Peptides against a protein of PDB entry 3HUF. Designs and how they scored, part 86

Target 1, 320 residues: chain A of PDB entry 3HUF
Amino acid sequence: MWIIEAEGDILKGKSRILFPGTYIVGRNVSDDSSHIQVISKSISKRHARFTILTPSEKDYFTGGPCEFEVKDLDTKFGTKVNEKVVGQNGDSYKEKDLKIQLGKCPFTINAYWRSMCIQFDNPEMLSQWASNLNLLGIPTGLRDSDATTHFVMNRQAGSSITVGTMYAFLKKTVIIDDSYLQYLSTVKESVIEDASLMPDALECFKNIIKNNDQFPSSPEDCINSLEGFSCAMLNTSSESHHLLELLGLRISTFMSLGDIDKELISKTDFVVLNNAVYDSEKISFPEGIFCLTIEQLWKIIIERNSRELISKEIERLKYA

## One batch from the design tools (peptide; made by RFdiffusion4, then SolubleMPNN)

Design b2_p16_5_s2 (from b2_p16_5, 9 letters changed)
Fold by OpenDDE base, seed 3:
Structure b2_p16_5_s2 (fold): chain B 320 residues (1-320), chain A 16 residues (1-16)
Amino acid sequence: as target 1 above (320 residues)
Amino acid sequence: KEKEEEEEEKFAETLE
């Protein structure tokens, strides 16, 4: 989200969130959803127009800002952004930090980008929320992204957490739910005067983790917890590979269960399978190797003695 | 001080 602040009390000492939309900026405007009052005798009554675009698809992957357009409203002394005069037709900016000077005002408006990118675990929830979140200047998507700051957990009561949720937790993404998204939708008017009224997702996250026994106390409890073990998995471009890497596993890939030869078995402690393959091919598992699902592995790694538990299971199957 | 404030106000009025 874009946040503006200024020195010299020209914004009345307030920080303001700017959502996607158009704002008239000047001395003789009243603060509302489309106007920003600036208190200075050195600025025009209507000085500039700020236009913030909705997030692009690229912004979801990069964590880049919504495009910020500045137009001078034909003022006597013009407008500058980052010491450069704004062009006659306006200019667009993708920098995360903007110093906006209105005319000869000795104080600048500082605009800075606070990154927030929300990943969804399922397309149905994305379809439901994407439009509203984009109107808040929040990029949204389904695919894994290094820019993701938040992950929406699907509330299926009584189901195991998804691989996406597991990975989001281990990569230290803030896990949120639909209750947080609902709360975000209500703040649009309240944050006009005080950007600090933006809800903290960390409270939602803490509540989710506290109330769900499928999560360890912290990601650090699981990161590298299986260091020194080796696994094999199907060569899928899935979040599963990255999840297993975060556990500290040495990973070998195969294309089919038929590719699991004696050499691979000799170098591998266990085979990780997705649920579909595990359920369909359970009868055809190679002899002498421990096969488990990611969800079964997760149940082991959240235990305090995860290394002992996994070792015991490996030994049990070598002698069976 | 009052004269400077009056000049600043007059200047502000000239800013369209």
Scores: peptide ipSAE 0.150, ipTM 0.777, DockQ to the pose 0.216
Fold by OpenDDE base, seed 2:
Structure b2_p16_5_s2 (fold): chain B 320 residues (1-320), chain A 16 residues (1-16)
Amino acid sequence: as target 1 above (320 residues)
Amino acid sequence: KEKEEEEEEKFAETLE
């Protein structure tokens, strides 16, 4: 989201969020959803127009800002952005920091990008919320992105957490739920006067973790917890691979259960399967190897003695 | 002070 602030009390000492939309900026406008009053005798009554675009798909992957357009409204002394005069037709900016000078005003309006990028675990939730979040200037998507700051957990009562949720947790992404999204949708008007009134997602995250026994106390309890173990992986997502890497596992990938030979068995401590293969092929598993799902592995990892638990399971099947 | 404020107001009036 874009936030503006200024020196010299020209914004009345307040910070403001600029959501996607158009704003008339000047001395003789009243603060509302489409106007920004600037208190200076050195600026025009209607001085500039700011236009914030909705986020692009590219912004979701890069964490880049919504495009910021500035147009001078034919003022006597013009408008500058980052010491450059704004062109007659207006200019567009993708920089994360903008210093906006209105005419001869000795104080600048500082615009800065606060990164918020929300990943969804399922397409249904994305379809429900994406439009509203985009109107807040928040990029949204389904796929993994290095720019993601928040992850929406699908709360189905009584279901295990998904691999996406597990991975988001280990990546130290702020996990949120539909209650937080609902709250975000209501604050759009209240944050116009004070950007600090933006709800803190960390409080939502803390409540999710405290109220769900499927989460460890911290990501650090799980990261590299299986260092020194080796696994073989079949028919798992890229997220599953990255999750296993964050656990400190050495990973071998194979294409079919038929590729599991004596050599592979000798080099691997356990085999990780997706739920469909685990359920269908359970009777056909090779002897002398421990096979489990990601969800079964997660249940071991969240325990304080995870290394001891997994070692006991490996030994039990080698000597059976 | 009053004269400076009056000049600033007159200047502000010249800004459309």
Scores: peptide ipSAE 0.188, ipTM 0.804, DockQ to the pose 0.218
Fold by OpenDDE base, seed 5:
Structure b2_p16_5_s2 (fold): chain B 320 residues (1-320), chain A 16 residues (1-16)
Amino acid sequence: as target 1 above (320 residues)
Amino acid sequence: KEKEEEEEEKFAETLE
């Protein structure tokens, strides 16, 4: 999201969040959803127009800012952004930091981008929330992204957490739920005066972890916890692969259960399967190897003695 | 001080 602040009292000593939309900026405007009052005798009554675009799909993957357009409203002394005079038709900016000078005002408005990208685990929830979040200047998506800052957990009562949730947790992404999204949708008016009124996602995250026994105490308890072990998996899921890498596993890939030969078995401690293959082909599992799902592996990995538990299962099947 | 404030106000009036 874009945040503006200014030196001196020209913004009344407050920071403000700018959501996507158009703002008239000047001395004689009243602060609302489309106006920014600037207190200076050195600026025009209506001095500039700020236009913040909704996030692009690219912004979700890069964590880049929503495009920030500045237009001077034919003022006597013009408008500058980063020491450059704004052109007659306005200029667009993709920099994360903007120093905006209105006319001869000795104080500048500083605009800065706070990165927030929300990944969804569930496409239905994305469909419900994406529009509202985009109107807050928050990029949203389903696919894994290095720019992801928050992850919306799929709340199905009584279900195991998904691979996406597991991976988000290990990546130290802030896990949130629909309650946080609902709160975000209500803040649009309150943050006009004070950007500090933005809801803290960390409180939501703490509550989620506290109320769900499927989470370990910290990501650090699981990261590299299986270092020295080797697994094989179906070459189908990138998220599953990255999750297993974060556990410190050496990973081999195969295309079908029939490709699991004696050589692969000799180098592999266990095989990780998706639920569909596990359920359908359980009777056809290779002999002498431990096969499990990601969800079954996660149940082991969250235990304090995870290495001992997995070692016992490996030994049981290698010598059976 | 008053003169500077009056000059600033007059200047502000010229800013449309």
Scores: peptide ipSAE 0.189, ipTM 0.804, DockQ to the pose 0.217
Fold by OpenDDE base, seed 1:
Structure b2_p16_5_s2 (fold): chain B 320 residues (1-320), chain A 16 residues (1-16)
Amino acid sequence: as target 1 above (320 residues)
Amino acid sequence: KEKEEEEEEKFAETLE
């Protein structure tokens, strides 16, 4: 989201979130959803127009800012952004930091991009929330992104957490739920004058973890917890691969269970399978190797003695 | 101070 602040009390000492939309900026405007009052005798009554575009799909993957357009409203002294005069037709900016000078005002408006990108685990929830979140200047998507800051956990009561949720947790992404999204949808008016009133996602995250025994206390408890072990997995999921990497596993990939030969077994402590393959092919598992699902692995990983538990299961099958 | 404020106000009035 874009946040503006300024020196010299020209913004009344307040920070403001700018959501996608158009804002008239000037001395003689009243602060509302489409106006930004700037307190200076050196600026025009209506000095500039700020237009913030909704996030693009690219912004979800890059964590880049919503496009920020500045137009001078034919003022005597013009408008500058980053020491450059705004062109007559206005200019668009994709920089994360903008120093906006209105006329001869000795104080600048500082606009900065606070990255927030929300990944959804479920396409139905994305479809429900994407429009509202985009109108907050929040990029949204389903696919894994290095720019992801928040992850929406699907609340299916009584189900194990998904691989996406596991991976989001280990990536130290802030896991949120529908309750947080509902709260976000209501904040547009309250945060106009004070950006600090933005709801704390970390509190939501803490509550999710505290109330769900499927989460360890910290990602750090699981990261590299399986260092020194080797696994083989089907080349089916990038998230699954990345999850196993974060556990510190050496990973070999195969395309089918038939590719699990003696050589692969000799280098592998266990095989990780998806649920569908595990359930369908359990009768055809290679002899002398421990096969498990990611969900079964996760149940081991969240235990304090995860290394001992895995070692015991590996030994049990080698000598069976 | 008052004169400077008046001049600033007059200047501000010229800023449409």
Scores: peptide ipSAE 0.191, ipTM 0.805, DockQ to the pose 0.219

Design b2_p16_5_s4 (from b2_p16_5, 10 letters changed)
Fold by OpenDDE base, seed 2:
Structure b2_p16_5_s4 (fold): chain B 320 residues (1-320), chain A 16 residues (1-16)
Amino acid sequence: as target 1 above (320 residues)
Amino acid sequence: KKEEEEEEKKFAESLE
C-alpha cells in the first residue's frame, strides 16, 4: 500500500494510506476519500492530482508498488517528484519512494510503498476476496511468490492443514484467515487520517497458531529438523518439494511406484506419497521401505522428538 | 524500509 507523510506539519503530523483511486491535493480542500489537505501558504488551493492504480499481476510476483500518477493542476510553481518537474500531462512512477514537492513549499510529501502481497490456498477464496483486496492496493494470487507476505489459510473445520499452509508457515509468511480479510475490508474509512489504524496481521497469525495444535511453536522447530535423512517423492507439486527441502531432507524423485527399485530403497529412508496414491496403492507398497503421506510426515515433524520418531518408524519396517 | 524492517523485526521477535 502507498503511505504518505510530510515534514513541517503540512499533513498535520499524520500519515495516510492512499488506496487505488484519485486524490486532489491542495491547501483549500477538505480531507476525505478523494482529497488531501496540505497546510502551506506556498501551496495552491488545488495543487496536484494523485492517482493510484490497482495492482498488476506482475506486482504480485515482484512486490512492486501500484503505479503512482502525479499531475500538476496548472500551478504557478509546478510540482516536482524526486527533484524532477512533473510534465504537463502528468507522470507515472513505479519507484517505492517518492519525494513530492508542491510549488515552493520547503517541506515535501514523502510517499513510500509498504509491501503486502497475499497468497491464497484455493481459487474459491481468491475469487471471493481478490477484487476487494485489489481496491486496497494489495496484489493477490494462488501461486507461490518470493514477494508473498501473507497467506490465507483455508479453514475447513476439522480438516488437516494443507501443504500450502505448511509451506507458508516454514517460509515465515504471516498466515491469516477470512476474519482478517473481513476486517481489512472495513478499515478503508478509518485509516484515512491515521495509517497506524491498519489491522495487525501478526495478531491474527498468533491467534491461529495458539488455537491450532497442527502448528509447532515456531518455524525454527521444523526447519532442518530432518537433516541427514533421505526421502523419495512422487513428482507432484513444487510446494511439496520445497517443503521437504526446508526440512533438510535429501530428495529423490520418481514418476511411478514401479520406479522404486532396490537401488532407490538402499539410498532412501522413507517415501513420501500423495493421499490418492497412498490410499489406492497401500497394498502394493515395496517391502522394506517406510511410506507415508506429507500430512503424516507433518504430524511427526511438529513433535519435539521428530528425529527419534522417524528413526523408530524406519527401523520398524526394515526389520519387519 | 524502516517499517518493513520493524515489522520483520517485530515478527522475528514474536517468534523468539
Scores: peptide ipSAE 0.000, ipTM 0.310, DockQ to the pose 0.013
Fold by OpenDDE base, seed 1:
Structure b2_p16_5_s4 (fold): chain B 320 residues (1-320), chain A 16 residues (1-16)
Amino acid sequence: as target 1 above (320 residues)
Amino acid sequence: KKEEEEEEKKFAESLE
């Protein structure tokens, strides 16, 4: 999201979130959803227009800012952005930091991009929320992204957390739920004068973790917890692979259970399978190897003695 | 801050 602050008292010492939309900036405008009052004698009554575009799909993957357009409203002294005069037709900016000078005002408006990028685990939830979140200047998507800051947990009561949720947790992504999204949808008016009134996603996250026994206390409890162990997995999911990497596992990939030969078994402590393969092929598992699902592995990982637990299961099957 | 306020004052005076 774009946040503006200003030097001196020209913004009354307040920070403001700028959502996608158009803003008239000037001395004689009243602060509202489409106007930004700037208190300076050097500022025109109506000085500039700021236009913030909705996020692009590219912004979801890059964490780039919503495009920021600045137009001078034919003022005597013009408008500058990053010490450059804004062109007659206006200019568009993709920089994360904008120093906006209105006329000869010695105090600048500082616009900065605060990254917030929400990944959804469920396409139905994305479809429901994407439009509203995009109107907040929040890029949204389903795919894994290095720019992801928040992850929407799918609340299916009584179900195990998804691999996506597990991975988001280990990546230290802030996990949020539908209640937080609902709250975000209502904040447009409250944050106009004070950007600090943005809902605390970390509080939502803490509440999710506290109230769900499927989460460890910290990602750090699980990261590299299986260092020194080796696994094999089907080459089916990137998120699953990345999850296992974050556990500190050495990973070998195979295409079918038939590829699990004596050589692979000799260098592998256990095999990780998806639920479908595990359930369908359990009768065809190679002898002398421990096979489990990611969900079964997760149940071990969240325990304080995860290394001892996994070692016992490996030993049990080697001597069976 | 004081220098900036003085500059603003000078600029305000130049606009009058």
Scores: peptide ipSAE 0.025, ipTM 0.649, DockQ to the pose 0.125
Fold by OpenDDE base, seed 5:
Structure b2_p16_5_s4 (fold): chain B 320 residues (1-320), chain A 16 residues (1-16)
Amino acid sequence: as target 1 above (320 residues)
Amino acid sequence: KKEEEEEEKKFAESLE
């Protein structure tokens, strides 16, 4: 999201979130959803127009800002952004930091981009929330991204957490839920005068972890917890592979259970399967190897004695 | 509040 602040008293000492939309900036406007009052004798009654675009798909992957357009409203002394005079037709900016000078005002408006990219675990929730979140200037998507800051957990009562949720947790992404999204949708008016009134996602995350026994106390408890073990996995999802890497596993990939030969078995401690393959092919599992799902593996790794538990299961099947 | 904003900012910066 874009946040503006200013030196001196020109913004009354407050920061403000700018959502996608159009703002008239000037001395003789009243603060509302489309106006920014700036208190200076050197600023015109109506001085500039700020236009913030909704996030692009690219912004979700890069963590880049919503496009910020500045137009001078034919003022005597013009408008500058980053010491450059704004062109007659307006200029658009993709920099994360903008110093906006209105006329001869000695104080600048500082605009900075606070990165927030929300990944969704399921397409249904994305479809429900994407429009509203984009109107807040928040990029949204389904795919893993290095720019992802937040992850929406699907609250199905009594279901195990998904691989996406597990991976998001280990990546130290802030996990949120639909209750947080609902709260975000209501704050648009309250944050006009004070950007600090934006709801804390970390509090939501702490509450989710505290109230759900499927999470360890920290990602650090699980990261590299299985260092020194080797697994084989079906070449299905990149997220599953990355999850297993974060556990410190050496990973071999195969295309089918039939590709698991004696050589692979000799070098592999266990096989990780997706639920569909596990359920359908349980009868045809290779002899002498421990096969489990990612969800079964997760239940082991969240235990304090995870290494001992896995070792016991490996030994049990090597000698069965 | 400032510490939490700094932690959130540091967290966001740690993801860059």
Scores: peptide ipSAE 0.000, ipTM 0.320, DockQ to the pose 0.015; fails the geometry check
Fold by OpenDDE base, seed 3:
Structure b2_p16_5_s4 (fold): chain B 320 residues (1-320), chain A 16 residues (1-16)
Amino acid sequence: as target 1 above (320 residues)
Amino acid sequence: KKEEEEEEKKFAESLE
């Protein structure tokens, strides 16, 4: 989201979130969803127009800002952004930090991008929320992204957490739910005067973790917890691979259960499978190797004695 | 510049 602040009390000492939309900026406008009052003798009654675009698909992957357009409203002394005069037709900016000078005002409006990028675990929830979140200037998507700041957990009562949720937790993404998204939808008007009224996602995250026994106390409890062990996995998901890497595992990949030869078995402590393959192929598992699902592995790694538990299971099947 | 900044500050304070 874009946030604006200014020196010299020209914004009345307030910070403001700018959502996607158009704003008239000037001395003689009233603060609302489409106007920004700036208090200076050096600023025109109507000085500039700010236009913030909705997020692009690229912004989801890069964590880049919504495009910020500035147009001078034919003022005597013009408008500058980052010491450069705004062109006659307006200019567009993708920098994360903008110093906006209105006319000869000695104080600048500082615009900065606060990164917020929400990944969804399922397409149905994305379809439900994407439009509303994009109107808040929040990029959304399904795919893993290094720019992801928040992850929406699907509330399925009585089900195990998904691989996506596990990975989001371990990579220290803030896990949120539909309750937080609903809360975000209510703040749009209140944050016009005070950007600090934006709800803290960390409170939602703390509540999710506290109330769900499927999570460890912290990501650090699980990161590298299986260092020194080796696994093989079916090459089905990059997210599953990244999850196993964060556990500190040495990973070998295979394309089918038939590719699990004696050499692979000799170098591998266990095989990680997805639920579909585990359920369909359990009768055809190679002899002398421990096979488990990611969800079964997760149940082991959240225990305090995870290394002892996994060692016992490996030993049990080597001697069976 | 300092004088202009002080005048602008006084102006902002007068509108509060």
Scores: peptide ipSAE 0.026, ipTM 0.553, DockQ to the pose 0.068

